# Ledger of designs, part 169: peptides against a protein of PDB entry 3ESW

Target 1, 322 residues: chain A of PDB entry 3ESW
Amino acid sequence: NNIDFDSIAKMLLIKYKDFILSKFKKAAPVENIRFQNLVHTNQFAQGVLGQSQHLCTVYDNPSWHSIVLETLDLDLIYKNVDKEFAKDGHAEGENIYTDYLVKELLRYFKQDFFKWCNKPDCNHCGQNTSENMTPLGSQGPNGEESKFNCGTVEIYKCNRCGNITRFPRYNDPIKLLETRKGRCGEWCNLFTLILKSFGLDVRYVWNREDHVWCEYFSNFLNRWVHVDSCEQSFDQPYIYSINWNKKMSYCIAFGKDGVVDVSKRYILQNELPRDQIKEEDLKFLCQFITKRLRYSLNDDEIYQLACRDEQEQIELIRGKTQ

## One batch from the design tools (peptide; made by RFdiffusion4, then SolubleMPNN)

Design b2_p22_4_s3 (from b2_p22_4, 7 letters changed)
Fold by OpenDDE base, seed 1:
Structure b2_p22_4_s3 (fold): chain B 322 residues (1-322), chain A 22 residues (1-22)
Amino acid sequence: as target 1 above (322 residues)
Amino acid sequence: SEYDKILEEKFKEELKKKYEEE
């Protein structure tokens, strides 16, 4: 009796798909209650939810993508990508081209496009006057600054001329295309939008210890890749824990298709206490938000994303962050 | 999908292994 292993395997695959899909069906009443209780009782959970409501959707704006692409020097970017791809990329196929693109975007953004602003230049004295600036504190935005999603304005006094310079911390990435300066928040915000504008799968990674970066899903590497615009870094998740010797507790990735605790990718040593939420509750929270983000997707899309999620979880457990 | 093929093959291998152990 030749057991038709092929037919049995196909049937098992169907059942497996159905099982996976069942996890992404509408939440049961008990899960909704658990979620509501968690976000109302746990401040960290509320923060994660609040961030997800913004970060998971804000970058999916076709109008913004067009503005970005019109603003960047695409000719220069693609010229450089083509040059690097021509060296060795042809042997690896088209998927590696996107990795070269992201690397060039990192270069272009840091070297040609955006500036780090620890202190602003004096509006009166002009360029290279930041050394003369004394912080006076922070205040709310004025009426003009409020138009560009500004939460805080840093105020500086020039020691030379005595004039006040305002440094608004804009959250509108389109305004950042104009100002072209900021700190890690502005860098990551605009760079996330830039990557999204090229049609890439991108996540915004929030670290509780006051840093932010991106992840890009590389089709060539078939995994999420660390991307830090501030550091011009590609696939170096270890830089924070090892190179900086930074202590960290939580790294949460926010994307259009899900919210994922990626702490294991970046926290390799010097782990701070994870005392803000129970691990099981954080896992539940991320899964629940992810499920909600996928409610409009079809079964095939849900299945493909679930497979990708599983691969990532295996990677994170094995510590194989290369 | 390519993933489906890989899973099918894995299921097939595991099924064969179990059958040979029985």
Scores: peptide ipSAE 0.148, ipTM 0.812, DockQ to the pose 0.622
Fold by OpenDDE base, seed 3:
Structure b2_p22_4_s3 (fold): chain B 322 residues (1-322), chain A 22 residues (1-22)
Amino acid sequence: as target 1 above (322 residues)
Amino acid sequence: SEYDKILEEKFKEELKKKYEEE
């Protein structure tokens, strides 16, 4: 009897799909209890939950996307993307166009659009006066600054004129479209929104050691791709551990469809102690939040995302980009 | 999906290997 391997393979695929879907059903009471206990007893877990409640949803705002697209020089951006795509992209397929778009957005954002602000220029002396600025500390926002989700304001005194300059740390990315300056937080915040405004699947990556960046899912590469707007970096996850020799403990990615510990992608050497939470509890936490974020999705969407998650986990274990 | 096709082919290949080894 010729074994019908095709029929058996199809049956196995069905069973596999059912198994995957079963993992994303409503959480059992015991899982809810474990989750509640974890977030109430572990400060790191509480922090991850708090970040997920904001970062996983804040960028899914159609009105913000429209404002972004109206603010950017789309003609310049697409002109540059089309030039690069015309050289190499047609041979590789249409999906590579998005990679060229992200690379151009990195260029445009760093070179043409946004500025790094280590210290502000003096409001009185004008441009290129940041070298004359002395930090006096930080304070709360004033009545105007508070309108734009400002958590803190850095205060600087000009050594030349003696005037005070305020550098509000705005968390409103729409305000950042106006101010066009900031540090890694402002850069990543606005750039995440920019990428989302082009309909891309994007995650915000938080590093415990005071850095933040993005990942986007490349359909061409069929994986999550490291994107750092501050560095104009595309697919260079090694830059922190190797190039900067940075010591790191945790990198957590926050997206609309999940929360993922991506530390293995970025922490290649000089790993700091991971003592803030048990590894099993962190894994549980990320999976639990991810499950909640997917509660409204249909079975096909859940399955596709689960397949993508498994591929990512394999990648992270093997240490090889597929 | 494209993933389903890849997975189905992988299952088929592994099934064939096991059958040839038995």
Scores: peptide ipSAE 0.166, ipTM 0.816, DockQ to the pose 0.727
Fold by OpenDDE base, seed 5:
Structure b2_p22_4_s3 (fold): chain B 322 residues (1-322), chain A 22 residues (1-22)
Amino acid sequence: as target 1 above (322 residues)
Amino acid sequence: SEYDKILEEKFKEELKKKYEEE
């Protein structure tokens, strides 16, 4: 009795697709109630929802992409990418080119474009005067600063000249193209937009313990890849837990197509208590938000993304992050 | 899709393995 494995496999594929698609149907009333109750009763859930409402969509702005591409030295970037690709990339196929691009963007951003700003330079004394700056505290933005989605302004006094220097913490990434300085927040914000401007699949990763970074979906590696612009780091998810010996509780990734708990990728040791939300509720929350983000997608798109999600979950379970 | 082909092949492989183990 020759088992028709081909026919069985085709049937299984159909059933599998239907099953996957069924997960992305309109939420049942009970799920909506659970979601509403969760976000109204749990502050961590409220925070995740609030972040998702901004971070999942803000970078999908074609006008911003154009401004970014007009601002960057594309000739230099592509020259460097082409140079590195010519050395090793041809053997690995065309998909690896994007990995080289992201690596060059990391280099370019850190080395040529953006600056770390722990303390600002004195506006009066000029460059390299940050050592003379004393923090006086923080205040709200003025009328000009408010135009650029500024939540907080750090105030510094120069010990040398006595003048006040304002360091507005801009959340407008287009303003950051002008200022070209900041901390991890500004770095990650602008770098996320930069990667998006090249048409890449990018997620913004929020860590509860005051750090942020990106993930890029590599078509070559066929997985999400850790990207930290501050560290010029590509595919080094271990740097926080191992190299920094950082204690962490939550890492949440925010992208246009979903919200994912990626804690398992980054929290390799010294895990802090995960006491902000029940694990089942966090899983539900991320899935629910992800489902909402995909409501406008067709069945094929939903299926492809769901397959990618399953692959990521398998990766996270197996600990195969290098 | 290319993914469908990969899945179909994986299903075939798993089916064959199960059949051989049974």
Scores: peptide ipSAE 0.155, ipTM 0.810, DockQ to the pose 0.549
Fold by OpenDDE base, seed 4:
Structure b2_p22_4_s3 (fold): chain B 322 residues (1-322), chain A 22 residues (1-22)
Amino acid sequence: as target 1 above (322 residues)
Amino acid sequence: SEYDKILEEKFKEELKKKYEEE
């Protein structure tokens, strides 16, 4: 009896697809109850949910993408991408071109476009006067600043001229295209939008220990790639734990298609206690939110994303990004 | 998809192994 392994394998694949799709069906009443109880009783879970409601969808704005593309020096960017791509002997149309694009966007953003702002320059004295600035504290936004999703304004006094300079912490990434300055929050916010504007699959990664960065899905590498605009870093997930010797507990990635605990990618040593939520509850929470984000997708899209998720989970377990 | 092909091949391999062990 020649076992038709091909036929059996095809049947198994069909059953597997059905099984995967079954996981993304409408949540059972018990799952909804568990979710509600979790977000009402666990502050960390509530925080993750709150972030997901914003970060998963805010960057999927076509009007913002147009504004970004109109603001960036696309001629310079593509010139540099083409130059580096050609230098390495790649043919046009390869998936690797997108990796070169992201690397150039990192370069362009850090070197040519955006500025790190520990302290603002004095509005009166001009450029390179931040050393003369003394922090006076923080206050709420004024009427103008409030137009650009500003929660906090840092106030500085110039030691030279005595004038007050306001540093509003804008959350509107379109305003950041104008101001072109900030800290890790502003950098990551705008850079996430920039990457999205090029049609890339991007996640915003929140670290509980006061850092944020991006991940981009490389079609060439067939995985999520660490991207930190502040560091001009591409595919260096180890920089925090190893290079900075940073202690961390949680890294959560927020994308249009899901929320994922990516802590295992970035927390390689000096792990802080993960005591904010039970591991099983965090896993459940991320899966539940992901399921909701995918509710309107077709079966093929759901299946493809589920395959991507499975590959990522295998990667995270095996630690193969080193 | 490319993934489907890879998965199908993995299923074939595992099926063959199981059959050889029986």
Scores: peptide ipSAE 0.152, ipTM 0.812, DockQ to the pose 0.668

Design b2_p22_4_s4 (from b2_p22_4, 11 letters changed)
Fold by OpenDDE base, seed 2:
Formats: sequence, C-alpha cells, structure tokens
Structure b2_p22_4_s4 (fold): chain B 322 residues (1-322), chain A 22 residues (1-22)
Amino acid sequence: as target 1 above (322 residues)
Amino acid sequence: SKYDEILYKKYKEKLKKEYKEL
C-alpha cells in the first residue's frame, strides 16, 4: 500500500487549519467570565481594554484617509520615494517600495509637516516665543476645544506680554492636520492615521512609561517594523532601551486585527517590574481582545493573521531583531 | 506631558552630542 504522503500532508494541513480556526471561534462562557472578572478587578487590564476600544478601530475611517491624502503633498512624497527607490536599481522588487514610502513619510512628517511643541509660542508675541512661556498648569477644554476630542489644555503665561496662551491636547487627528504641532501623543496619533491612509497595516504602540510609537507590517521584511515619527526612526526598536537608557515595563501594540504585548521587542535592558498584571492574565487579555477583533473575519483571513502572529511570537522569543 | 519635555531635552542633548562628534 503506497502511502499517499501528499494526501496525508493535505489532511494534516486541513486539521492544522481547523485547529487554528477553532481558537478564534466565539469565546467559551468560562473565558467570558475570566475576562469580565479580569477587567473589573485589574486596573491595568481595564486600561488595556479601554485603549483597545479606541486605538484598534479609530484609524479605520475612509473619510479621514481621504482628508489626510488631500492634506499631504503627495507629489513631493512620491517624487522622493521614487528617487530613493531608483538609487537601489529596483533590484529588491516592488515590495520594498513600501519601506521607502514609510521612510519618506517619516522624513516628510518630521521635517516638512509637523512640529514638536515643548511649549507653545505666545499667541500675542508670535513665532519663536516659546522660551518666554511659563506653565500655569492644566485645565479642561473650553466649548471650542471640546469639539476636537480635547482631554486637557495646558495653560501658559508669556513672561514678556503677560498674556495667556492655551495649548489644547487634541486627540482628534483631523484637528492635528490643522494645528500641525504636538508632543509624542499628537505625533503618534496623526502619524498612525497617515500610515493607515496609505493602506498600510499599522499598530499603535503604547508604553506604560509615557511614550508612544507605531509599528507597520513590512511585506518586504515580512515582519512588524518599529516606526517612531518623533525620532524619524525606522526599524530601530532598541532606541528606547539602549540609546535613551529608558526603563520600561510594558509595550502594548494596538491594531485593527489584534492587541499584542510587544515588550520583548523594545525592553532590551533596564526592565521595570511587571507588577500591574499577572503574565498569564495579560496574555489571556491580549488573546481575548484579539479574538473579538477577528470575529467578523473569514477563515482564510483568520488563518493568515494567525500565521503572522506565530511568526511574530517566534521573532520576539528569538530576539532576532537587529 | 512632563515626560515628553524630558524626552525632548534628552533628544536635543543627544543631537548636540552627535553633532559635536561629527
């Protein structure tokens, strides 16, 4: 009896796919109870859930993508991408073009489009007056500022003219296309939307130690790539732990298709205690949210994403980033 | 945030150091 190895291989592949797909079926009642208990009893879990409800879906807005693309100098961007891509003789194929696009978007955003705002300029004295600004504290938004998802407004007094300048911390990324200034939160928020507007797979990475950045999925590199708009950084996950000597405990990535603990990519040294949640409970939480985000996907999409997730987990364990 | 100010200062100091070493 010639063992049809091809038939066996096909059968094993089907069983493997079915096994993977079974993990993404509706949660069992016991998992729902565990999830509810976790988010009600653990503040960190509640925070991760709350962030996922916003960050996983807010950027998937076609009307916002159109507004972004209408606002950016696409001719300049693509001209620069084409120029850099042409230098390498197209030898690496079309998939690398997206990496050049992201690198140019980082350049364009930092150099041409957006500004870092440590302190605002004085509204009365004009440009380059931020050095004369004294912080008075923070307050709630006024009626106009509240229209643009503003959680807080920083208040500054000009030492020269005595006038008050407001720096609203807008969370509306469309308002940020107008204001074109902010700190890491505003930078990452708008830049995440920009990358999404080009049809890229993007995650928002939240660090507990008050920093935020992006990841995008490079089809060329076949992995998630670190992207920090503030730093104009591409594929440099080590910058925080090594270059900044930053102490960190948690890095959580939020995307349309999942929530992932990416701490192992970024926390290379100076790890702070991970005492906010049990590791098993964090793993469960991320998997549970990811499962919910994928409930509307077809079996092929679920399987492809699960394969991508497995590859990422292998990468994170092996430490094979540069 | 206060942390953004610290990061921005560190970043400026790093850039100044890299620019002096260049």
Scores: peptide ipSAE 0.007, ipTM 0.380, DockQ to the pose 0.010
Fold by OpenDDE base, seed 4:
Structure b2_p22_4_s4 (fold): chain B 322 residues (1-322), chain A 22 residues (1-22)
Amino acid sequence: as target 1 above (322 residues)
Amino acid sequence: SKYDEILYKKYKEKLKKEYKEL
C-alpha cells in the first residue's frame, strides 16, 4: 500500500489548524472563573492585567501616528536608512530594510531627537544647568500638566537662581514629542509609539526591576527583536543580565495581539526569585489576556499569530536568541 | 503560509521516519 504521505500530511495540517483555532475560541466558564479569581487574589496578576488594558491598545491610534510622522525628520531618517542599506549592498524591497529603519530610528531618537533627563535644566538659567538642580520631592500635576496624563511632577530648586523647576512625568507620548526629554519610561513610551507609527509590530516590555524597552517583530529575522531606545540597542537582549549584571525576576511583553512572558529572553543570569505568582498562573494569565485580544481576529490572523507564538516559545525554550 | 509549508514538510518527514521504523 503506497502510503500517500502528502495526503496524510495535509490532513494533519488541517487538524493542527483546527486545534490551534480551538484554543482561541471564547473562554470556557471555568477559565473565566480562574481568571477572575487570579486577578482578585494576586496583586502581580492584577498589575499585569492593568498594564495590558493600557499598553496593548494605547499605541494603536492613527491620529497619534500622523502627529509622530509630521514631527520626525523623515527626510533625514530615510536618507540615513537608504545610505546604510546601500552601503551594505542590499537590494531594494528586501525585508531587511525595516531592520535598517529601526536601527536608524534608534540612532535618530537618541542622538538627534530625545534627551535623557536625570535632572531638568533650570527654566530660568537655561541649558546645561541640571547640575545646579536640587530635588525637593514630588507632587501631583497642576491644571496644565494634568492635560497630558501626568501622574507625578518632580520638583527641583536651582542652587544658582533659587527658582523652582518642575519636571512633569508625562505619560502622554504626544506631549513627549514636545518636551523631548525623560527617563526610561518616557523614552520607551514615545519610542514604542514611533515604531508603531511606521506600521511595525511592536511590544512594550515591562521589567519588574524598574526598566522598560521594546520588542520589534523583524520580518527579516522572523522573530521578536530586542529594541532599547535608551541604549540605542538592537537585538541585544543580553545587555541587562550580562553587561549590566542586572538582577531580574520578570519581563512581560505587551502588544496589540498578546501578552507574553519574555523573561527567558532577558534573564540569562542573576535571576531573582519568581515568587509573585505561580508559573502556571502567569502562563494562564498571559494566554487568557492574549486570547481576549484576539477575539475579533479572523481564523487566518489567529493562525498566523499562533504560529509566531509557537516559534517564540521554541526560541525561548532553546535559548537561541542569537 | 510559510509556516504551513514548514509544518507540512515537518509532518511529511516525521511520517516518512515513522514508516521506516515500522
Scores: peptide ipSAE 0.013, ipTM 0.386, DockQ to the pose 0.693
Fold by OpenDDE base, seed 5:
Structure b2_p22_4_s4 (fold): chain B 322 residues (1-322), chain A 22 residues (1-22)
Amino acid sequence: as target 1 above (322 residues)
Amino acid sequence: SKYDEILYKKYKEKLKKEYKEL
């Protein structure tokens, strides 16, 4: 009896697809109760949920994408991408072009477009006066600053002229296209929007220990790639743990299609206690939020994303960027 | 431009989504 291996394989694939899809069906009542209890009782879980409600969807704004693309020097960007692609890229296929694009966007953003701001320049004394600025503290936004999703304004006094300079911490990335300055938060916020504007799959990575960066899904590498706009870094997840010797406990990635604990990608040494939530509860939380984000997707989209998730989980377990 | 191709690919993907929702 010739075992029809092809028929068996097809049947197994169908069953596997159905099994995967079953995980993304509407949450059972017990899962909803568990979720509600978790976010009401655990502050870290509530924080992750709150961040997901913003970060997973805010960047999927076509109007913002248009404004970004109108603001950037696209001719310069693509000229540089084409130049780098012409050196190496023709043999490696079209998908590598996007990696060159992200690398150029990192360069362009850090070198040509955005500025790091430890202290603002004095509004009265002009450029290169930040050394003369003394922090006085922080306050709430004024009526103008509040229009741009500003929660905090840092206040500085100039030691030279005595005038006060305000440094609003804007969370509106469109306002950041104008101000073109900030710290890791402003950098990552605007850079995430920039990458999204090019139609890339991007996640915002939050680190509990006061840093933020991006991940980009490379179709060439077929994985999530570390991207830090502040560092002009591409595919260097080790920079925090190894190069900076940074101690970290949690790294959570927020994207339109899911929330993922990516701590294993970045926390390679000097791990801080993961005591904010039970590991099982964090895993459940991320899966539950991911499930909700995918409710409007079709079965094929869900299946493809689930396959990508499984590949990422294997990568994270192996501790090797393949 | 490659930009126009990317926009056009996005536009085609958007159109394909809109046409699948029709």
Scores: peptide ipSAE 0.008, ipTM 0.452, DockQ to the pose 0.018
Fold by OpenDDE base, seed 1:
Structure b2_p22_4_s4 (fold): chain B 322 residues (1-322), chain A 22 residues (1-22)
Amino acid sequence: as target 1 above (322 residues)
Amino acid sequence: SKYDEILYKKYKEKLKKEYKEL
């Protein structure tokens, strides 16, 4: 009896695919009830849901991508990428080019394009006057500032001239292309849009302990790669826990195709209590939101993403994020 | 995903076009 091993293998692959696809079908009534109860009773879960409704979709705007590409010095960027890519003799193929692109975008963004703003310069005294600025507090946006998705405006008084300077905390990344300044929030917001504008697979990572960064899916490395625009950092997930000795509890990644708890990638020591939600409920929440984000995808797309998710989960369990 | 490939191709083509128009 010639066991048709090829036929058996095909049948097993079909059954495995069907099993994976079954996990991404429309949620059962009991799962919907669990989800609704969780987001209504747990503030952290509500926060994750609220962030997902914005961060998972806002950057998938073709009009914004056009404006970004029209604003950046693409000639400088590609000249530098081509120069670095030529050094390896193309031995690693086309996939490594995208890693060089992301590294150059990090350089360009930090060195040439965007500025860190701890305190604004005085609007009256001009450049390099931030040392003369005293914070007076924060207020709501005025009618002009409100046009650019501004939730908060920091108010400063100049110690030299006595004039008031407003520092609007804009959430509109197109306005950030004009202002070209901010803190970690503005940096990560605009840089996430920039990476998306190059057609890259990008996630926004929120850390509960007041920091934010990106992840980029490297086709060369075949994994999610840490990217911090503030630090000009590529593939250094350890910088927060080890270099900064930062204490952290949660890192949540938000992308168009899913929401993932990536805490294990970044929290290597000094872990704070994870007391905001049960681990099982957080896992359920992220999976449930991910399932919803994928409802419009076909079976092959769902299967491919599920395989990528499984690889990431194995990586995160093994602690082999390096 | 096919969508990501299509998007990626579309953006690569757009980037190439914009780079040639600069």
Scores: peptide ipSAE 0.009, ipTM 0.474, DockQ to the pose 0.015

